# Peptides against a protein of PDB entry 3T6J, part 66

Target 1, 375 residues: chain A of PDB entry 3T6J
Amino acid sequence: PIVESYIGFIESYRDPFGSRGEFEGFVAVVNKAMSAKFERLVASAEQLLKELPWPPTFEKDKFLTPDFTSLDVLTFAGSGIPAGINIPNYDDLRQTEGFKNVSLGNVLAVAYATQREKLTFLEEDDKDLYILWKGPSFDVQVGLHELLGHGSGKLFVQDEKGAFNFDQETVINPETGEQIQSWYRSGETWDSKFSTIASSYEECRAESVGLYLCLHPQVLEIFGFEGADAEDVIYVNWLNMVRAGLLALEFYTPEAFNWRQAHMQARFVILRVLLEAGEGLVTITPTTGSDGRPDARVRLDRSKIRSVGKPALERFLRRLQVLKSTGDVAGGRALYEGYATVTDAPPECFLTLRDTVLLRKESRKLIVQPNTRLE
Target 2, 372 residues: chain A of PDB entry 3T6J as posed
Amino acid sequence: PIVESYIGFIESYRDPFGSRGEFEGFVAVVNKAMSAKFERLVASAEQLLKELPWPPTFEKDKFLTPDFTSLDVLTFAGSGIPAGINIPNYDDLRQTEGFKNVSLGNVLAVAYREKLTFLEEDDKDLYILWKGPSFDVQVGLHALLGHGSGKLFVQDEKGAFNFDQETVINPETGEQIQSWYRSGETWDSKFSTIASSYEECRAESVGLYLCLHPQVLEIFGFEGADAEDVIYVNWLNMVRAGLLALEFYTPEAFNWRQAHMQARFVILRVLLEAGEGLVTITPTTGSDGRPDARVRLDRSKIRSVGKPALERFLRRLQVLKSTGDVAGGRALYEGYATVTDAPPECFLTLRDTVLLRKESRKLIVQPNTRLE

## One batch from the design tools (peptide; made by RFdiffusion4, then SolubleMPNN)

Design b1_p12_5_s2 (from b1_p12_5, 5 letters changed)
Fold by OpenDDE base, seed 1:
Structure b1_p12_5_s2 (fold): chain B 375 residues (1-375), chain A 12 residues (1-12)
Amino acid sequence: as target 1 above (375 residues)
Amino acid sequence: ATAGPVYPVVRA
């Protein structure tokens, strides 16, 4: 078997300021079959990057072919096991040296072991489809999230010598129509500037890239989905995201006005974006469960994903990238915190929905160390 | 990095 490992101060999700890494390490075995799909995704990455909703001037100047491998984790030492990884966690290094992506395939398998009768917040007609395609759709989402989410975009920088990595006279901000008015100075980083929102904002950007690009037929083909199956994978991926946005409320602390998990905050933001799009794309309906207690249902109109959802996500994702590229912390914070705000305002009444989410909370899954033998 | 789509990965 091919063995992969890493160790060090890598992920900063436990730092409120998103800067200090937690010490972690893993040992894993390569899943060759799934890795082959990710290799095909890598082979298409340069072209798929052009499908992202920002000008080429906001993308990296030179494409650097990354590695992407699917792994079955044998041991993971840390506070939590991710589904996917993109490293290094330095945008400058990603742009100049390249990056490596991994999908932890057996972690994904554990995440999806929900029994039908325990599956919350979905319409009954969606449950079987969701159960069938949640795994495959998540493989697609993780692949896009890591490779083309975290692996995309350019930071505008003025170096220590005063030189810019962009043409100040010709590069136009697509949101303002004006020349670039802000950038990263020497020593400034994504995390140092955006601080408390940096991790969640970046996860939101990456998740949005996944949803946006999963609509591309080539992506589904790479993962082996065609026809009705491809459409079902798309539907379930989007459905999973809007459901996750509701589930995210578990990780909001109203008393402190803060989020306790960066990815879940990101998913809530995406839900808010898609709700704002309106036109019946997403509907959250409070209901009464069979036990007579509060429940809820999330509905996603499949027919409106491309017509309503995609344009809304496109505009939002472009704004995320432009604000990131230009180091516009004020604009970025205003945008992101606006969507991340949780109130009890109608029609959604998110604080009330949070009570429902907490009431319907599933027991935490236990991940146990596997035992592997050589034959 | 990304955690599972439904719930965050089990954290200690």
Scores: peptide ipSAE 0.043, ipTM 0.765, DockQ to the pose 0.331
Fold by OpenDDE base, seed 3:
Structure b1_p12_5_s2 (fold): chain B 375 residues (1-375), chain A 12 residues (1-12)
Amino acid sequence: as target 1 above (375 residues)
Amino acid sequence: ATAGPVYPVVRA
């Protein structure tokens, strides 16, 4: 077996400023069979990057072929076990030196164990489909999230010598139609500038990339889905995201006006974006459960994913990238915090929905260290 | 150790 491991100060999610890494480590075994799918995704990555909704000038100048491996984790020491990892976490190094992606396949598999009777917030008609395709759709989402989410985009930089990594005269901001007016100066980083929103904002960008690119036929083909199966995988991926956005309310602390989990905040933001798109794309309906207590249902109109959802996500994702690339902290913070705000304003009444989410909260799953053996 | 992209499993 091929064994992979890492150890050190790696992930900064526990730092409110997104800068200081938590000391963590893992030992894992390479899953060769699952890695093959991600290798195919890597082979298409350069082309798929062009499908992202920003000009090439906002993408990396040179494509650096990353590694992507599916891992079965044997042990993980840290505050949380990820489903996927993209390292290094430094944008400059990702741009100039490259990066590695991993999918923790057996961690993903644990997430697939859903009991139908306990599946909350979905329409009955969606439950069986959701159970069937949650796993496969999540594999797609993680692959895209890591490789093309975290692995995409360019930061505009002026170095210590005053040189720019972009042509100031010709590069146009697609949102404003003007020349680039802001950038990262020497010593400035994504985390140093965007600080408290950096982690969640980046996760939101990566998740949005996943949703956006999963609509591309080539992506589903790479993962072995065609025809009706491909459409079901797409639907379930989007459905899972909007459901996750509702579930995210568990991780909001109203008294502190803060989020306790970056990815869940990101998913809530995406939910807000898709709700804002309107046209019946996403509907959250408060209901009464069989126990007579509050419940809710999330509905995603499959027929409107491409017509309503994709354009909305495209615009939002472009804005995220442009603001990131230009180091526009004020604009980025205004955008992101706007969508991340949780109030009890109608029609959604998210604070009330949060009470429902908490009421329907499932017991936290325990991840137990596995063993392995020779067969 | 900047904000590392960890795709967390929703601790459900």
Scores: peptide ipSAE 0.046, ipTM 0.756, DockQ to the pose 0.153; fails the geometry check
Fold by OpenDDE base, seed 5:
Structure b1_p12_5_s2 (fold): chain B 375 residues (1-375), chain A 12 residues (1-12)
Amino acid sequence: as target 1 above (375 residues)
Amino acid sequence: ATAGPVYPVVRA
């Protein structure tokens, strides 16, 4: 078997300022069959990057072909095991030196072991589709999230010698219609500038890229989905995201006005964006469960994903990228914190919904290392 | 800073 490992101070999610890495390590075995899908995605990456909703001037100047491997994890040492990884976590290094992607395939598989009767917040008619396609759709989402989410976008930089990595005279900010007015100076990084929102903001961007690009036929083809199956994968991917946005409320602490998990905050933000789009795209309805206690249902109108959802997400995603590229912390914080705010304002009454989410919370799953044998 | 792209499992 091909064995991969990593070890070191890697992920900064536990640092409130997003700067200090947690010590992590894993040992894994390459899944050759699953890796082949990601290799095809990598082969299309340069073309797919052009489908993202920002001008080429906001994308990397040179495409650096990354590695992308599916791994079956044997052991993982850290506070949390991810489904996917993109490294390094330094945007400047990603755009100048390249990056590596991994999917922790057997971790993904564990997530899908949900009993139908315990599946919360979905309509009954969606449950079977969700169960069937959650796994495949999540593979798509993880691949896009890592490779084309974290692997996309350019930071505008002025180096220590005063040279810019962009043409100040010709590059136009698509949101303002003006020349670029802000950038990263020497020594400034994504994390140093955006600080407390950096991790969650970046995760939100990556998740949004996944949702946006999963609508592209070539992506579904790469993963082997066609026709009605492809449409179901898309639907379930979007449905999973809006559901996750509701579930995210578990990780909000009202008393501290604080989010405790960057990805879940990101998913809540996306939910808010899609709710704001209106037109019946997403509906959250408080209900009463069979036990007589509060419950809720999330509905996603499949027919409105492309017509309503995609344009809303496109605009939002472009704004995220432009603000990131230009190092506009004030604008970025205003945008992101606006969507990340949790109140009890109608019609959503998110604080009330949070109580429902907590009431319906499942027990934490325990991940146990697998046994291995030679056959 | 090590704010890294990690994709956690969505709980069902």
Scores: peptide ipSAE 0.040, ipTM 0.731, DockQ to the pose 0.130; fails the geometry check
Fold by OpenDDE base, seed 2:
Structure b1_p12_5_s2 (fold): chain B 375 residues (1-375), chain A 12 residues (1-12)
Amino acid sequence: as target 1 above (375 residues)
Amino acid sequence: ATAGPVYPVVRA
């Protein structure tokens, strides 16, 4: 088998300032069969990048073909096991040197095991569909998140010699209609500037890219979905995201006004964006469970994903990228922290919903180190 | 990196 190893101070999720890496290590085996769909995605990446909702001037100058591999993890040492990885975590290196993507296939497989009777916060009519398509839809989301999420966008930089990596006279900010007024100076990075929001903000951007691009027929075709199946995969992917936004409340600490998990904060932000879009796209309804205790139901109107959801996400995602590219920390923080704020204001009453989420909390799944054998 | 709800990276 082809063996890959990974070790070092890499992910910074546990650093409040998003800069210091946690020591991680894994050993994994390449799954060639599962890697094939990601190879097809890589082959289409340059074209799919053009579908993102920002001008080419805000995208990387040159497409650098990345590696994308599905891995079966034998051992993982760290605080959490990801479903996918994009490295390096430095935007400048991603722009100039390229990047690598991996999907941790056996981690995904474990995550797909869901018992219908334990599935929380969904309408009964959605449960079977959700169970059927959660796995496939998550494969799509992970692929897009890593390759076209983390792998997309440009930072505007002035180097130590005063040279810009963009034309100051011709590049226009699509949000303001004006020339670019801010950028990263020499020595400034995404993490150094955006600090406490950097990790979660970037995850939110990547998750949003996944939702946005999963609507593209070519993406679904690459993953082998057509017709009604493709529409079901889209629906379940979006449904999973809005449900995750509700579940995310577990990782919010009201007393400290802080989030304990970057991806979950990101998913809550996306939920807020889609709720703000209105028009009946997303509905969260408090209910009473069979035990007489609080429960809730998340509903996503399938017919409004393209008409209401996509435009809302497009505008939001463009703003995320423009603020990131220009190094506009004040604007970026105002936008992101605004959506990340958790209150008990009606109609959502998120703090009350948090109590419901905690009440219905499932035990965390554990992965045990596997072994290999000859057949 | 993408972490699903099953295996989140949780801050202490």
Scores: peptide ipSAE 0.045, ipTM 0.749, DockQ to the pose 0.288

Design b1_p12_5_s3 (from b1_p12_5, 6 letters changed)
Fold by OpenDDE base, seed 5:
Structure b1_p12_5_s3 (fold): chain B 375 residues (1-375), chain A 12 residues (1-12)
Amino acid sequence: as target 1 above (375 residues)
Amino acid sequence: STTGPVYPVVRA
């Protein structure tokens, strides 16, 4: 078997300021079959980057072919095991030196092991489809999230010598129609500048890239989905995201007005964006469970994903990228914190829904080291 | 990185 490992101060999600890495490590074995799919995705990455909703001037100048591997984890030491990884966690290095992507395939498999009777917040008609396609759709999402999410976009920088990595006279901000008015100065990084929102904001951007690009036929083909299966994968991926946005409320602390998990905050933000799109795309309905206690249902109108969802996500994702590229912390914070705000305002009444989410909370799964044998 | 949507492990 091909063995991969990493160790060090890597992920910064536990740092409130998003800068200090947690010491972690893993040992894993390469899944060759799934890695082949990701290699096909890598082969298409340069073309797929052009499908993202920002001008080429906001994308990296030079495409650097990354590595992408699917891994079956044997051991993981850290506070949390991810489904996917993009490293290094420095945008400047990603842009100039390249990056590596991994999917932790057997971690994903654990996440898929949800019993139908315990599956919360979905309509009965969606449950079987969700169970069937949750895994495959999440493989797609993770691949896109890591490779084309974290692996996309340019930071506008002025170096220590005063030189810009963009043409100040010709590059236009697509949101304002004006020249670029802000950038990263020497010594400024994504994390140092955006600080407390940096991690969650970036995860939101990456998740949004996944949803947006999973609509592309080439992506689905790479993963081996065609026809009705492809459409079902799309539907379940989007459905999973909006459901996750509801589940995210578990990780909000009202008394402290803070989020305790960056990815879940990101997913809540996406839910808010898609709710704002309106037109019946997403509906959250409070219900009463069979036990007589509060419950809820999330509905996603499949027929409106492309017509309503995609345009809404496009606009939002472009704004995220533009604000990131230009180092506009004030604008970025206003946008992101606006969508991340949790109130009890109608019609959604998110604080009330949070109580429902907590009431219906599932037991935490245990991830146990596997027993590995030679064939 | 990304955690699973249903089972996030990282908590602050």
Scores: peptide ipSAE 0.040, ipTM 0.752, DockQ to the pose 0.264
Fold by OpenDDE base, seed 1:
Structure b1_p12_5_s3 (fold): chain B 375 residues (1-375), chain A 12 residues (1-12)
Amino acid sequence: as target 1 above (375 residues)
Amino acid sequence: STTGPVYPVVRA
């Protein structure tokens, strides 16, 4: 078997400032069959990057072909096991040297093991579809999230010699219509500038890229989905995201006005964006469960994903990228924290919904080391 | 440095 590993201070999610890495490591075996799908995605990456909703001036100047492999993890040492990884965690290195993507396939498989009777917050008519396509849709989402999410976008930089990596006279901010007025100075990084929101903001951008690009037929084709299956994968991917946005409330601490998990905060933000889009795209309805206790249902109108959801996500995703590229911390924080705010304001009543989420909380899954056999 | 390279399977 082909073995891959990494070790070191890599991920900064436990740092409230998003800067200090946690020590982690893994040993994994390459899944060749699934890796082939990701290789096809890599082969289309340069083209798919052009589909992202920002001008080429906000994208990397040169495409660097990354690696992407699906891995079956044998051992993972750390506070949590990811589903996907994009490394290194330095934007400059990603832009100049390249990057590597991995999907932890057997971790994804564990995540899919949900019993129908325990599946919360979905309409009954969606449950079977969700169970069927959760896995495949998640493969798509992870692939896009890592490769084209984290692997996309440009930071505007002025180097130590005063040179810019963009043309100050010709590059226009698509949100303002004006020239670029802010950038990263020498020594400034994404994390150093955006600090407390950096991790979650970037995850939100990556998740948004996944949702946005999964609508592209070529993406679904790469993963082997066509026709009705492709549409179902899209639907379930979006449904999973809006559901995740609701589930995210578990990780919000009202008393401290903080989020305890960056990805879940990101998913909540996306939910808020899609709710704001209105027009019946997303509906969260408080209900009463069979036990007589509070429950809720999330409904996503399939017919409005492209007409309502996509444009809303497009605008939001572009704003995320523009603010990131220009190092506009004030604008970025205002945007992101605005969507990340949790109140009990109607019609959503998110704090009340949080109580419902906590009430319906599932037991934490335990992942244990698998057996390894040589054949 | 930058953050957000990992897609976790953390769900309620």
Scores: peptide ipSAE 0.043, ipTM 0.737, DockQ to the pose 0.129
Fold by OpenDDE base, seed 3:
Structure b1_p12_5_s3 (fold): chain B 375 residues (1-375), chain A 12 residues (1-12)
Amino acid sequence: as target 1 above (375 residues)
Amino acid sequence: STTGPVYPVVRA
């Protein structure tokens, strides 16, 4: 078997400033069959990057072909086991040297095992589709999230010699119609500038890329989905995201006005964006469970994903990227914290919904080290 | 170490 491993100070999610890495490590074996799908995604990556909703001037100057491998993890030492990884975690290196993506396939597989009777917050008519396609849709989402989410976009930089990595005279900010007015100076990084919102903001961008690009027929084809199956995968992927946005409330601490998990905060932000789009795209309805206690249902109108959801996500995703590229911390913070704010304001009453989410909370799944053998 | 490297398992 092909064995992959890493060890070191890698992920900074536990640092409130996003700067210090947690010491972690894993040992995994390559899943060759699943890796083939991601290899096809890599083969289309340069073209798919052009489908993202920002000008080429906000994308990497040169496409650097990354590796993408599906791994079955045997041992993972750290505070949490991810579903996917994009490394290195330095934007400058990603732009100039390249990067590697991995999907932890057996971790994803564990997440797929949900009993229908325990599945919360979905309409009954969605549950069977959700159970059927959650796994496949999540593979798509992880692939896009890592490769084209974390692997996309350019930071505008002025180096120590005063040189810019962009043409100041010709590059236009698509949001303002003006020339670029801010950038990263020498020694400034994404994390150093955006600090407390950097992790969640970047995850939100990556998740948004996944939702946005999963609508592209070529993506579904790469993963082996066509026709009605492809549409169901899209639907379930979006449905999973909006459901996750509701579930995310578990990870909000009202008394501290903070989030305890960057990805969950990101998913809540996406939910807020899609709710703001209106037009009946997403509906969260408080209900009463069979036990007589509060419950809720999330509904996503399939017919409005492309007509309402995609344009809303496009605008939001472009704003995220432009603010990131230009190092506009004030604008970025205002945008992101605005969507990340949890209040009890109607119609959503998110603090009340949080109580419902906590009430319906399921037991945490434990991932244990698997056994393996040579045949 | 810039942020955004890990896609966590959806806890549901």
Scores: peptide ipSAE 0.043, ipTM 0.742, DockQ to the pose 0.133; fails the geometry check
Fold by OpenDDE base, seed 4:
Structure b1_p12_5_s3 (fold): chain B 375 residues (1-375), chain A 12 residues (1-12)
Amino acid sequence: as target 1 above (375 residues)
Amino acid sequence: STTGPVYPVVRA
């Protein structure tokens, strides 16, 4: 078997300022069959990057072909087990040296086990479709999230010698129509500048890339989905995201006005963006469960994903990228914290919905270390 | 450096 491992101070999610890495490590075996799909995605990555909603000047100057491998994890030492990884986490290294992506395939497989009777916050008519396509849609989302989410975009930098990695005279900010007014100075990083919002903001960008690019037929074809199946995968991927945005409220602490999980905060932000788009795209309806207690239903209008959802996500995603590229912390914080704010304001009444989410909370799944043997 | 591009399992 092909064995992969990594170890070190890698992820900074547990640092409130997003800077200090937690010691983490894993040992895994390569799944060759599952890796083939991701290899096809890598082969299309350079073209797919051009489909992202920012000008080439905000994308990496040179495409560096990354690795993408599906792994079956044998052991994982850390506070949390991811479904996918993009490393290194340093944007400068990603731009100049490249990066590697991994999908933790057996971790994803654990997530596929959903009991219909326990599936919360969906319409009955969507439950069977959701169960059928949750796994496949999640594979698509993880692949896009890692490779084209975390693997995309450029940071504008002025080095220690005063040289810029962009042409100050010709590069235009697509949001303002003006020349670039801010950048990263020598020694400044994404995490050092954006600090408390850096992790969640980046996850939000990556998740948004996944939703946005999964609409492209080429992406679905790479994963082996065509026709009605491809449309169902798209629908379930978007449905899963808006549902996740509701579930995210579990990880908000009202008393401290803070979030305890970066990805869930990101998913809530995306939900807010799609709700803001209006036009009946997303609806959250408070209901009464069979037990007579509060419940809720999330509805996504499939017919409005492309007409309403895509344009809203395009504008939001472009804004995320531009603010990231230019190191505009003030603008980025204003945007992101605005969408990440949880109040009880109508019509959504998110704090009330949080009570419903907590009431319907399921037991946490436990992942245990497997055994393997050579045949 | 960027904050960890780790994708967690989506809980049902």
Scores: peptide ipSAE 0.045, ipTM 0.750, DockQ to the pose 0.133; fails the geometry check

